# Peptides against a protein of PDB entry 9GMZ: the designs that were tried, part 4

Target 1, 343 residues: chain A of PDB entry 9GMZ
Amino acid sequence: TGFPLELLTRPATERLAYFENYTVAHPRLKEVYEILMRTIAEPAGASFIFVYGASGVGKTTLRLRVEQKLTELALPKLESDRARVPVVGIEAIAPESRYFNWKEYYTRALITLEEPLIDHKFDYGVRGISRDNFGKINVESKVVAPALRRALENALIHRHPDVFFVDEAQHFGKVASGYKLQDQLDCLKSLANMTGILHCLLGTYELLTFRNLSGQLSRRSVDIHFRRYCADSPEDVQAFKSVLLTFQQHLPLAETPNLVDHWEYFYERTLGCIGTLKDWLKRVLSDALDREATTITLKDLQKRALSVAQCQKMFKEIQEGERQLSETEADVQNLRSALGLGA

## One batch from the design tools (peptide; made by RFdiffusion4, then SolubleMPNN; aimed at target 1 L29 K241 T246 Q249; its pose is not in this set)

Design b1_p27_2_s2
Fold by OpenDDE base, seed 5:
Formats: structure tokens, C-alpha cells, sequence
Structure b1_p27_2_s2 (fold): chain B 343 residues (1-343), chain A 27 residues (1-27)
């Protein structure tokens, strides 16, 4: 199965939009999806889920798939409970300043939680928070962060989402001092505790630092590692090649490019991260469509590839994250051995 | 919201078909 052939007669914008919306369900994505869905359904007293993995591994795709599924599962209940929102998902913004902007975070969360399609209007009880004529939340500049927090707490309690997603959550950690990071984690913990809403933080391996800073979060968190594909695993190589073949079939071009023959080059420039691969292919497809090209060449790929220096930097960050996790696994094995439970 | 054209299950079936095709070509 491939792209709809009718796309070949459509505008470049429509052809690109098709590929942008297309995703590949690969084994690691499916595995993490199943674990995450199970954990959301049965959190077993957890207040947090941490999903960590390499940049470009596909965490945003995972989030969006879970949001879709939770929405679908909630549809029958939404008819009876018009106030309910099944899921809330936001992306944390990298602070322009050395400090995380909580006011912006709360504002974005409120705006996302109160999408216009919700018939049940909620009064936040906060002066300077209103809805416009289109039902969009407007937050006046005079509203302070503590008031926005109270509004968000009340909204989360009222809307009762199954989970609150925060994508790119490593941006909470970009605080100049470890003390400020602890304060931020305590703030998030307090929000989860006050609302009773499960929080899922998705981010890079920088999220592992959050485990070390809050012994209280670690006791109430579930950890999910979204692994990349590794070239030293034959199974992972085969999965990566299969992803390439799948994308090859879904590029809306007149001539199907042979991506699989270049799998080593794709691996070199993506480090086994499928999100990085997809973003690369989108850029290359956009260029090909702009030129009205019939196919994609190796030269087209090379023009939009990450530089070797970028890949080396990304690989160092991955290796450090994987090392930290391997040490934890080794510590568990050592503990089991020391307890006489065997390896 | 990103609208997915296919379910996760349908996309995974396509992945498995691609994997099978690749195995047949490498054999």
C-alpha cells in the first residue's frame, strides 16, 4: 500500500500535507504506546509518568497518538459529561530568559484545556480571565502567576482529564540553579496532587536529572524509555530499514525513490531516530515538490541532511542518556544479586 | 490537531508488510 495516486495531480501543498500527516507505526513506538496507555488506565497511585528518549525519537507522535486514542475512548462518556476533557496536551516552551515562565505555562494550559468546542463554560473566578465572542480564553497581562495556577487547578478539577501531557518537558530543567529546578518540580508535584490529575512529562534524557533531584517524585513516577534503533542489533536494523521502505511508499512522487539502498546513510544522519528521519524526508520532499521533481536523489538527501557535527553532538547526548540508564539497570541487577534473587 | 489518516494498528500492519517484503528481497 502506498500514497493515493490522485495526489500526483494535486498541488504541492496538498502533497506535502499528506506526508506531514502520515506516520509510521514502528515497533518501539507501538511498545511505548502500549505501556503509556496501560499506565494512564492504571496509574497505581503514580502522579507522574516520565517518557524520555533521544531528540527526534518520536515523542510528539506518541503523545498525539495517545491523545487521539483517549479522545476516542472518551466519546461515549462526553455525551453525558459535557464538562469533561479526556486529555490535555501542551508543549513546554524553552524560556527566553534563564527562568521558566510559569505565567506562560499556565496560560497555555488554560487555553488548551478550554478549547472553544467545549459547550460548558467554566467561570475561573479570576478577574482578568475571560472568553471572547469566539469562546477563546483571554488572559489579561495583569493576571499574576498564582492566580493563573488557581484557575488551572480549578479547570483541571472541573474538566477531569485522564492525563495532562507536557511535551519538551526538559525545558523545565533549563534553570540556572539546581534549587530552582527542585522548586519547579515541587510546583508540578503540587499541581498534580492538588488536582488529582496524572501528569505525563515527555522529553529528552535531560529528564533523567529530574529523578535524581526529587526522591519524592521518583516514588510516585512511572518511567518509560523511548529507545532509538541501534545499528548493533540486527532486529533494530531490520526495523529501521522497514520504516524506510514504508516511508518510500508514502512519498507522493511519480517515481518511488529507493531509500532502503541508502539505509546506512539514513542511519548515520538520524542515529536511529524515526522523528529525525521523517523531518528530514519532509524537507527533501518539500524541495522536490518545489522543483516539480519526479523522484528524490541521494544529492537531494545530502542537501537537507543534518551535518556530521550536529549528529556527533546528538550522539554524545544519546550516549550519556543511555549510559545513565544502563547504570540504573546494572544497579538493579547488582541489587538482585546482592539479595540472592539471581541475575 | 494532527489528523492521522490511519489507526496505529493499520499503520503497524503496513510496517509488517514492508518488513516481510524486505525479508523476501534480502533472501
Amino acid sequence: as target 1 above (343 residues)
Amino acid sequence: RRTFSKSLEEEYEEFEEAKKKLEEEEA
Scores: peptide ipSAE 0.644, ipTM 0.952, DockQ to the pose 0.861
OpenDDE base, seeds 1, 2, 3, 4: peptide ipSAE 0.633, 0.633, 0.639, 0.637; ipTM 0.951, 0.950, 0.951, 0.951

## One batch from the design tools (peptide; aimed at target 1 T1 P27)

Design b1_p28_1_s3 (made by RFdiffusion4, then SolubleMPNN; its pose is not in this set)
Fold by OpenDDE base, seed 1:
Structure b1_p28_1_s3 (fold): chain B 343 residues (1-343), chain A 28 residues (1-28)
Amino acid sequence: as target 1 above (343 residues)
Amino acid sequence: LEALLEERRRREEERRKRIAEFVEQALL
């Protein structure tokens, strides 16, 4: 089933919004979605979930789909529990300085957790936190990070989400020293322990550095690897071609473009990352709609492709992450052998 | 407060059960 043909008579804005909101249910996304949903249901004493994978693999899409599903599953109970928020999801921001801004993090977490539509208002116990006439949270500039932390702890305890998502969580690792990284992990661990709320950190392979620095987090965390599609796997190549076919059918254009015949070029410029592919096709679709074009050509694709230099940089970052995982597997085998456990 | 916490815990356990049942049904 393709896009609704009625979209061809609709404004360019509606056609673009349809494609933006469309999600391909590809094998790796389904697998990671099922593992993540199961882990949220049965955390088995875990306080953290780490979801790591290449930039543009689709981690934000995974988060949004899990948030949607957790909200849907909560709806029948939210009628009786008006204080509850089913899930909270934020994006960690890259610090402008060499130091992570905890004040900004706590402020964004509070703003996201305390949506205006929540009927049951909560007292944060902190002066300088208020709601405007629209129910939005306002935080005065004078409010210090320890006070914002206490407000967030109280809000998380009161709203009791099943999970707290932090997207782009590798930005916690952008600190001037490894010691400051440990302090940040201890702060996150303390927040999870004080609130009893499961935290899910989504990010690049830089999250593996967090895994290695805290042996205590390692005992209370579940790891989920969101893999890209690999060109050396015939099954992965077939899955990637199937994604291209699905996107081809869901581009709201008068003539269906042939994306599948160019699969090698799409693979070269996305490295098997479906988020990178979707973002590329969105840019090309926007250009085609602005020109009132009937279809997308190879020249239109080339105009919005990532450069070879960008792809080479992204590929080096992926290879380093995949190498660290393979070394960890070898280290486990070496540890088993050293313990006299069979391989 | 304890009764509210216990009711909240019960609601959490039932929600975890519904999520688990959904995952099992999606695997079938």
Scores: peptide ipSAE 0.006, ipTM 0.343, DockQ to the pose 0.029
OpenDDE base, seeds 2, 3, 4, 5: peptide ipSAE 0.000, 0.000, 0.000, 0.010; ipTM 0.234, 0.233, 0.296, 0.374; seeds 2, 5 fail the geometry check

Design b1_p28_2 (made by RFdiffusion4)
Pose (drawn by RFdiffusion4):
Structure b1_p28_2 (pose): chain A 343 residues (1-343), chain P 28 residues (1-28)
Amino acid sequence: as target 1 above (343 residues)
Amino acid sequence: AEWLEKEAEEEAEYRELVAEFPYETSLS
């Protein structure tokens, strides 16, 4: 397999768009996708899905793919329920203030729930907010956050989405004190419990500070780790080399450059994160198409790679996250002993 | 024991996925 040979006659813009739209279902992403889909299809009391992963591992692409896939299920279901959004997805806004702005979060979440059949919803539940009949949801600045949240709860329980996505969930950790971390997630827990809607939280390893704050949160959450490829296990190395080979075969050029020979350098500057690898390869391809190069040289890769210091910070954060998320037989034995079960 | 069996099954399934070369590809 490979890129369509017809693209050679087409201008560089078509090649670049093709490579941008190209995706690889590498094993780690496939496994994480399957787990996430299975868990969304049947939450069974869980009110959170935590998706931990390093920067550039592919959390956002996973969210987008699962949103598209779930939208497919909604079309047959729409014949039964005319007013139902299948998936709602938003991004957590990093606040300028010391603390996360819950009013802005509620405003943006309610805005994202706009539909053409707004007549079906009628009143949101509290005065002061309504569509301006121009397709835009208008909210009043005098409307307080408790009333806006109540309106969001009513809208969510009416629309009944399959899953609620909060991309970049580490921004929830912006607090004005050292004690507000548990309350920041308890508010979202209460919202999810009342609305009966699973809230899937995606973020980097900084989200691990939101892991196990309380036993209630521990039970109301499901942990999904989007591990990167590690050089320690040969199987992961084989997979990383294989991903490079698929990219080598699928980037549009006159002749396919050799990338497996430089797999060590790629791993050095990507740490196994597939998104970081694709971004680098796309940048190099764009640089090469400017000069109409027939192949990719090592010099081209080195020109637009990542700095050593940046990769050092990436690895430090990744090591801390993997250390925190590691699970061993010793932990299971310790828990068995402390529980008094024995053996 | 059950935990060790689950870890072994996961490792065997992962090795099978790695061996399924060429990897699945698509366009967005």

Design b1_p28_6 (made by RFdiffusion4)
Pose (drawn by RFdiffusion4):
Structure b1_p28_6 (pose): chain A 343 residues (1-343), chain P 28 residues (1-28)
Amino acid sequence: as target 1 above (343 residues)
Amino acid sequence: LEELEEELEEADEEWERAEEEMEEALEA
């Protein structure tokens, strides 16, 4: 398999768009996708899905793919329920203030729930907010956050989404004190419990500060780790080399450059994160198409790679996250002993 | 709505092809 040979005659813009739209279902992503879809299809009391992963591992692409896949299920379902949004997805806004702005979060979440059949919803539940009949949801600045949240709860319980996505969930950790971390997530827990809607939180390893704050949160959450490829296990190395081979075969050029020979350098500057690898390869391909190069040289890769210091910070954070998420038989034995079960 | 359904089928087909391509790459 490979890129369509017809693209050679097409201008560089078509090649670049093709490579941008190209995706690889590498084993880690496939497994994480399967687990996430299975858990969304049946939450069974869980009110959170945590998706931990390093920067550039593919959390956003996973969210988009699962959003598209779930939207497919909604079309047959729509024949039964005319007013139902299958999936709602938003991004947590990093606040300019010391603390996360819940009013803005509620505003944006309610805005994202705009549909053409707004007549079906009628009143949101509180005065002061309504669509301006121009397709935009208008909210008043005098409307307080408790009333806006109540309107969001009513809208969510009326629309009943399958899953609620909060991309970049580490921004929830922006607090004005050292004690507000548990309350920041308890508010979302209460919202999810009352609305009966699973809130899937995606973010980097900084989200691990939101892991196990309380036993209630511990039970109301499901942990999904989007692990990067590690050089320690040969199987992961084989998979990383294989991903490079698929990229080598699928980037549009006159002749396929050799990338497996330089797999060590790629791993050095990518730490196994597939998204970081594709971004680098796309940048190199764009640089090469400017000069109409027939192949990719190592010099081209080195020109637009990541700095050593940046990769050192990436690895430090990744090591901290993997250390925190590691699970061993010793932990299971310790828990067994402390529980008094024995063996 | 019909155009949306076609685009969703194309996205599924691209994913399935990516899985097959990755399995072949691993066997290679």

Design b1_p28_6_s1 (made by RFdiffusion4, then SolubleMPNN; from b1_p28_6, 11 letters changed)
Fold by OpenDDE base, seed 5:
Structure b1_p28_6_s1 (fold): chain B 343 residues (1-343), chain A 28 residues (1-28)
Amino acid sequence: as target 1 above (343 residues)
Amino acid sequence: LEELRKQLEEARKQWEQSEKEMQEALAA
């Protein structure tokens, strides 16, 4: 069954919020979800998980679903262990400067660890970190990054999350020099080692550069490729059409739009990335709701589509990432063949 | 905690329903 029909009588804001909160459990998302959940449960001595894929493939959706599931699994224990946080998830911010702002990163992480459901007050042992009357963490401007790091280390040890998520983690790589990137990776590695907390970095194919720069991280990392749907695979095309069919049923409009008939156009403008598709449909739905339209037309879709130039840029970035991975797979096959293990 | 439990249960039900709908769509 599609969306609740009662939404048709609700305000546009509620109708939009329904679609924003709706998640399609498409095959690639489910596969990566299962791998990630298994890896978090049994990290086998790994300190890092790298989840990489195209921009707009659905990495944030994956993170949020895993956070929900880990929290659900922890609920029975949270009643007895009021200090525990089951999962921490933050988004890395693109630095405005040539340098990643570690102070901001640590501050955001500390704020996220102080979820309102945690009744147990933690003393960070750092002057200038306080709680306001609403339980929110306030960090004074005088607090330096090394002090915030120590506070975060102590908080992570005390709260003992199953995993620490960093979304948009490619922003760690946006440093002017490869040396500074290595230092950042060493900082993350040190944080994971000092706390014993598994880190999961989600990002674009730019995360593959981290494998090449830190031979020590690669030895303690699990890699998960979140693939897009490919038009040259009949199975992937069928899955993509099925996603369109599911979304069209969950658009809270009086008349169900026929998205499936336009699957090639949707594929052209999303490159098989379901997050890009959902964001496109959200924009189109918002416009339709503002006009009190009964359905979505091809013209409505065209108005909010990514430009061909944007798609071409995104496709080049995807092709480069997929090539790097294919070369690695080919190298493994070549190594196996050279070792006499067969293809 | 009860509200959180409710929200997580709703999210789980939505996910399970979406999995079912996707399987039905893939079989069509």
Scores: peptide ipSAE 0.547, ipTM 0.933, DockQ to the pose 0.871
OpenDDE base, seeds 1, 2, 3, 4: peptide ipSAE 0.541, 0.537, 0.546, 0.543; ipTM 0.931, 0.931, 0.934, 0.932

Design b1_p28_7_s4 (made by RFdiffusion4, then SolubleMPNN; its pose is not in this set)
Fold by OpenDDE base, seed 5:
Structure b1_p28_7_s4 (fold): chain B 343 residues (1-343), chain A 28 residues (1-28)
Amino acid sequence: as target 1 above (343 residues)
Amino acid sequence: AARLAELRAREAARAARIAAFVAEVLAS
């Protein structure tokens, strides 16, 4: 079907917004979406879900789609329970400082959870947390991290979301010299335990370090690997080409660019990561719209492509993550063999 | 390969419809 033709008569801002809001339902995204939705519905005593994969594979898109779906499913119940929030999602920010800022994390979580449009207002019982005239949460600088944590715990209990999402969760691994990553995990574990709220951490392969640090987390965590498309798999190559064709159809341009014929170049500069591909195409589309161009050329693509050096760095990080997972899979097979369970 | 060819054919038909629409808009 492609983009609505009427967009060609609309402002560049609307045309760009259409593409930004468009999501390709590719096989890996669908698979991970289904697993994640099932796990949220039936956590079976899990307190954590880890979603890990390459940077730019599409984890944020996955989160947003799940948040949307959970909100849609909850709407009928929210009419009767105005205190409930069906889902909360935040992005962990890389602090300008080398260390994760818990105060900022708790503040952002509270602000996200306590949307101004919620009719049922909650009193946190913490001095220095207030609502402005628009119902927006304001946290004074004097409020300390332990007080913010208590406020967040109370808010999570009161609002009772089905899941609490933390995107870019690898930033929890940015610990000060002398501090252990385990302490950060213990803080998160304590928050999940105290509130009874399922936490979903989305991030890069650096999240594998989180999993390996705690045998106790392993019993209460579900792992979801969001894989990239691999060029050595004919099925993955076909899926990647199909994604290119779909994006080609959804670029609101007068002349449809031929992206599929350049699939190798797109693969070289995205490593099979659909998020990276979408972001690249957004930049190129923006440039084309600014020039009032009718189409996108190879030259336009080259102008906004990641450098070879960037791709090489990203590829090394991917290879290390994939290696660690392959070793884990081999260990499982070895364990099964040692237990006398057939392969 | 056959599925890709079908998808390409559909895309070509879509491109033609877009071109026709653009021509109509520019003529109006």
Scores: peptide ipSAE 0.319, ipTM 0.858, DockQ to the pose 0.027
OpenDDE base, seeds 1, 2, 3, 4: peptide ipSAE 0.109, 0.010, 0.013, 0.000; ipTM 0.698, 0.312, 0.350, 0.284

## One batch from the design tools (peptide; aimed at target 1 A239)

Design b1_p29_3 (made by RFdiffusion4)
Pose (drawn by RFdiffusion4):
Formats: C-alpha cells, sequence, structure tokens
Structure b1_p29_3 (pose): chain A 343 residues (1-343), chain P 29 residues (1-29)
C-alpha cells in the first residue's frame, strides 16, 4: 500500500492535505480507542474517564475520532428522539487569574450545546439567558455561576449526551491555594453525578495530580493510560519502526525515502509519541515540497527537528508520569496483605 | 470538493495501511 500515485501530478497543496488527513492506527492507539469506546458505551456508575498521555501522543486525535464514531450511532437513534446531541466536547480554558474560572467554563459548555431545534428546549431554567434568534446563545454578565450551572445541568439532563469531553483537563489544576485541588474536581463530580453524564477528561501527565484525591473520586473514575512507545521492550521498538515504515510508504514524494535506517534518531527526538512524529514528518514534507525535492534527506529532518533541551524536558515529564502510573505485582501483594485476605 | 476527495483517499489508505501494519507486526513476532 501507499499514497495514490495521482497526487504527483497534483500541486504540493494536495499532497500536504493528503498527508495531514492521513492517520495510522498503531497498536497503542487502537487499544486505547477500544478501551475508551467500551467504557463510554457502558459507564456503570463511573463519572470520570481519565486519559493520561504524554504531549503529542494523540489524545486530541483520539477524541476527534471517537466523537466522529459515536456520531454515527446517533443517526439511527435520532428517529426515536428528535432532540438529542450524541457527544459534547470542549476544551478547558487556562485562566488568566490565579484560579480556574468556573463561570466561563459553564458559559462555554452551555454555548457548545446550541442546536437548530432550540424550540424543543424552551426555557433553559433560569432567566437572563436565551438564544437571540440569530443562532447564538446569549448569556447575561449579571447571571451568577450557581444559576448558570443549574441551567447547564437542566440542558444536559434534557439533551442527555452519551459522553462529555473536556480536552486539556490539566487546566483544572489552576488553583489559588494548595487545598482547592480536591474541591476543583468535586464540583465536576457533583455536576456529573446529578446530570448522569460521564465526563471524560483528557490531558497530559500533569493530570496525574487529579488522580486519587479521595476514595469517592477513586471509585467514580476510570483510568486509561495512553502510553507512548518505549525503547526498552523490543515489541514497542518493532511497532515504532513499523509506524515509520507506514509513514515512509505514505508520504507523497517521487521516491520513498528510507526512514527505518534512522529510526534511532526519530525515537531520540520523538520519544515514541506518534503525534510528535507525524508533526515532524509533515513539517519536513512541507519544507521539501517548497523546493520540489524528490526525497527526504537526513539534513531536512535535522533542520526542523526538536531541540535537545525540549526533548529532555519531555522525557523528564514522561518519566515522572510513567513512574507514578506504574503498577507491579508488589503493589497487588501489599494490598492483599493490608486487606487481610492473604494469598 | 477537492478537500473531500483527498480526505476520502486518506481514509481509504489509512484502513488498508492498518491491516498491513498488524500483519507485519504478527510476522515480526
Amino acid sequence: as target 1 above (343 residues)
Amino acid sequence: ATEEELAELAEEASEEAAEELEERLEEAA
């Protein structure tokens, strides 16, 4: 398999768009996708899905793909329920203030729930907020956050989404003190419990500070780790080389450059993160198409790679996250002993 | 329209490449 040969006659813009739209279902992403879809289809009391992963591992692409896939299920379902949004997805806004702005979060979450059939919803629940009949949801600055949240709860319970996505969830950790971390997530827990809607939180390893704050949160959450490819296990190395081969065969050029020979350097500057690899390859391809190059040279790869210091910071954070998420038989034995079960 | 065409081609290529990537990893194992 490979890129369509017809693209050679087409201008560089069509090649670049083709490579941008190209995706690879590498094993780690496939497994994480399967687990996430299975868990969304049946939460069973869980009110959170934590998706931990390094920067550039593919959390956003996973969110988009699962959003698209779930939207497919909604079309047959729509024949039964006219007013139902299958999936709602938003991003956590990094606040300019010391603490996360819950009022702005509620505002943006309610705005994202705009539908053409707004007549079906009627009143949101609290005065001062309504659509301006121009397709935009208008909220008043005098409307307080408790009333806006109550309106969001009513809207969510009415629409009943399958899953609520909060991309970049590490921004919830922006607090004005050292003790507000548990309350920041308890508010979202209460919102999810009352609305009966699973809130799937995606973020980098900084989200691990939101892992196990309380036993209630521990039970109301499901941990999904989007592990990067590690050079320690040969199987992961084989998979990383294989992903390079698929990219080598699928980037549009006159002749396919050799990338497996330079797999060590790629791993050195990508740490196994597939998104970081594809961004680099797309950047190199764009640089090559400017000069109409027939192949990719190592010099081109080196020109637009990542700095050593950047990769050092990436690895330090990844090591800390993997160390915190590691699970061993020793932990299971310790828990067994402390529980008094024995063996 | 051109963008839709390119997106369909990329999806088709992505599906075929995924099958080959799994077979290749099974052979390597």

Design b1_p29_4 (made by RFdiffusion4)
Pose (drawn by RFdiffusion4):
Structure b1_p29_4 (pose): chain A 343 residues (1-343), chain P 29 residues (1-29)
Amino acid sequence: as target 1 above (343 residues)
Amino acid sequence: AEAAEAAERAAELAALAAEAAEEAAETLP
């Protein structure tokens, strides 16, 4: 397999768009996708899905693909329920203040729930907020956060989304004190419990501070780790080389450059994160198409790679996250002994 | 009109990339 040969006659813009739209279902992503889809299809009391992963591992692409896939299920379902949004997805806003702005979060979440058939919803539940009949949801600055949240809860319980996505969930950790971390997630827990809607939280390893704050949160959450490829296990190395080969075969050029020979350098400047690899490859391809190069040289790769210090920080954070998420037989034995079950 | 032609080209390129991605998924370990 490979890129369509017809693209050679087409201008560089069509090659670049093709490579941008190209995706690879590497094993780690496939497994994480399957777990996430299975868990969304049947939450069974869980009110959170945590998706931990390093920067550039592909959390956002996973969210977008699962959103598209779930939207497919909604079309047959729509014949039964005219007013139902299958998936709602938003991004956590990093606040300028010391603490996360819950009023702005509620405002943006309610805005994202705009539909053309707004007549079906009628009143949201609280005065002061309504659509301006121009397709935009208008909220009043005098409307307080408890009333806005109540309106969001009513809107969510009416629309009944399959899953609620909060991309970049590590921004929930912006607090004014050292004790507000549990409350920041308890608010979202209460919202999810009352609305009966699973809230899937995606973020980097900084989200691990939101892992196990309380037993209630521990039971109301499902952990999904989007592990990067590690050089320690030969199987992961084989998979990383294989992903490079697929990219080598699928980037549009006159002749396919050799990338497997430089797999060590790629791993050195990507740490196995597939998104970081593709961003680098796309940048190099764009640089090469400017000069109409027939192949990719090592010099081109080195020109637009990541700095050593940046990769050092990436690896430090990744090591800390993997250390925190590691599970061993020793932990299982310790839990067994402390539970008094034995063996 | 130019905008419709550009949209058609972009849809074609997206479809080609999707087909290629489906085929490439079979080659992976």

Design b1_p29_4_s3 (made by RFdiffusion4, then SolubleMPNN; from b1_p29_4, 13 letters changed)
Fold by OpenDDE base, seed 4:
Structure b1_p29_4_s3 (fold): chain B 343 residues (1-343), chain A 29 residues (1-29)
Amino acid sequence: as target 1 above (343 residues)
Amino acid sequence: AAAAAEAARAAEIAALAEKTSKESEKTLP
């Protein structure tokens, strides 16, 4: 099934919005989605879930789909439980300073907790937290981080989300010393423990550094590797081609572009990352719609492709992450062998 | 005040339901 043909008569903004909101249910996304949904439903005493994978693999798409599904599943209960928020999701921002801004983090988390389901009766117990006429939280500059933390703890306990998502969580790691990184993790661990709320950190392979720093987090964490498609796997190549076929059918253009014939070029410039592919196609679609073009050409693709230098940089980061994981898998096998747990 | 807060909450849940339904046509199975 392709895009609704009626979109061809609609404004460029609606056509672009259709594609932006379209999600290909590709095998790796399905696999990780199922694992994540199962882990959220049955955390088995875990306080953390780590979802790591290449930049542009589709982690934000995964988060949004899980948030949507958790919201859908909670809807019948939200009428009776006015306090409940089914899920909370924030994006971590890279600190401008060498220090993570906890005040900003707590503020964003509080704002996000109120945005889906406004309870005007909830008192955060903190002066300088107010609601606007639209129910959005306003936090005055005078409110200090420890007060915002207590407000967030109280809000999380009261609203009891099934999970708290932190996207781009590798940005917690941009602290100048390993010690400060551990302090950040201990703060997150404390928040999870005090609230009883499961935390899911999504990020790049830089999240593996966090996993290795806290042997106590590892005991209460579930790891989910969101893999890219690999060109050395025939199955992964076929899955990647199938994604291209699906995207070409869902580009709201008068003439269906042949993306599949260019699969190697798409792979070269996305490294098997479907998010990177979607973002590329979105840019190219926007340019085509601006020109009132009937289709997308290879020249249009080339104009909006990532540079070879960008791809080489991204590939080095991926290879380092995949290497670290392969070493960890080997260490597990070595440990099993050493324990007399046969092959 | 209570009735207005209840109506506002019902409208928010309805808006979430509508958003979720529109997005569900695009969901993973």
Scores: peptide ipSAE 0.022, ipTM 0.499, DockQ to the pose 0.063
OpenDDE base, seeds 1, 2, 3, 5: peptide ipSAE 0.013, 0.008, 0.159, 0.030; ipTM 0.402, 0.358, 0.712, 0.463; seeds 3, 5 fail the geometry check

Design b1_p29_8_s3 (made by RFdiffusion4, then SolubleMPNN; failed a check: too like the target's own chain; its pose is not in this set)
Amino acid sequence: AEARKEELLEQLKRKEEALARRRAYLERL

## One batch from the design tools (peptide; aimed at target 1 Y22 L29 S242; failed a check: the pose's geometry)

Design b1_p30_5 (made by RFdiffusion4)
Pose (drawn by RFdiffusion4):
Structure b1_p30_5 (pose): chain A 343 residues (1-343), chain P 30 residues (1-30)
Amino acid sequence: as target 1 above (343 residues)
Amino acid sequence: AAARAEREAEAAALAAEQAAEAEWTEPAAL
């Protein structure tokens, strides 16, 4: 397989768009996608899905793919329920203040729930907020956060989304003190419990500070780790080289450059993160199509790679996250012994 | 520099129009 040969006659813009729209279902992503879909289809009391992963591992692409796939299920379902949004997805806003702005979060979450059939919803539940009949949801600055949250809860329980996505969930950790971390997630827990809607939280390894704050949160959450490819296990190396080969075969050029020969350097500057690899390859391809180059040279790759210091910081954070998420037989035995079960 | 930025903007617009058609591809074997 490979890129369509017709693209050679087309201008560089078509080649670049093709490569941008190209995706690879590498094994780690496939496994994480399958787990995430299975868990969304049947939460069974869980109120959170934590998706941990390094920067550039593909959390956003996973969210978008799963949003698209779930939207497909909604079309047959719509014949039964006219007013139902299948998936709602938003991003956590990094606040300018010391603490996360819950009022702005509620405002944006309610705004994202706009539908053309707004007549079906009628009143949101509290005065001071309504659509301006121009397709935009208007909220009043005098409306307080408890009333806005109540309106969001009513809107969510009416629409009943399959899953609620909060991309970049590490921004929830912006607090004014050292003790507010548990409350920051308890608020979202209460919202999810009352609305009966699973809240899937995606973020980098900084989200691990939100892992096990309390036993209640521990039971109300499901951990999904989007592991990067590690050079330690040969199987992961084989997979990383294989992803490079797929990219080598699928980037539009006159002749396919050799990328497997330079796999070590790619891993050095990407740490196995597939998104970081594709961004680099796309940048190099854009640089090459400017000069109409027929192949990719090592010099081109080096020109638009990542700095050593940046990769050092990436690895430090990844090491800390993998160390915190590691699970061994020793932990299982310790838990068995402490539980008094034995063996 | 301007021409390059224009081309990149055009490629982005095309990619956005075609994004709904993107499918995952399995990795190639070595």

Design b1_p30_5_s3 (made by RFdiffusion4, then SolubleMPNN; from b1_p30_5, 9 letters changed)
Amino acid sequence: SAARAARLAEARRLAAERAAEAEDVDPAAL

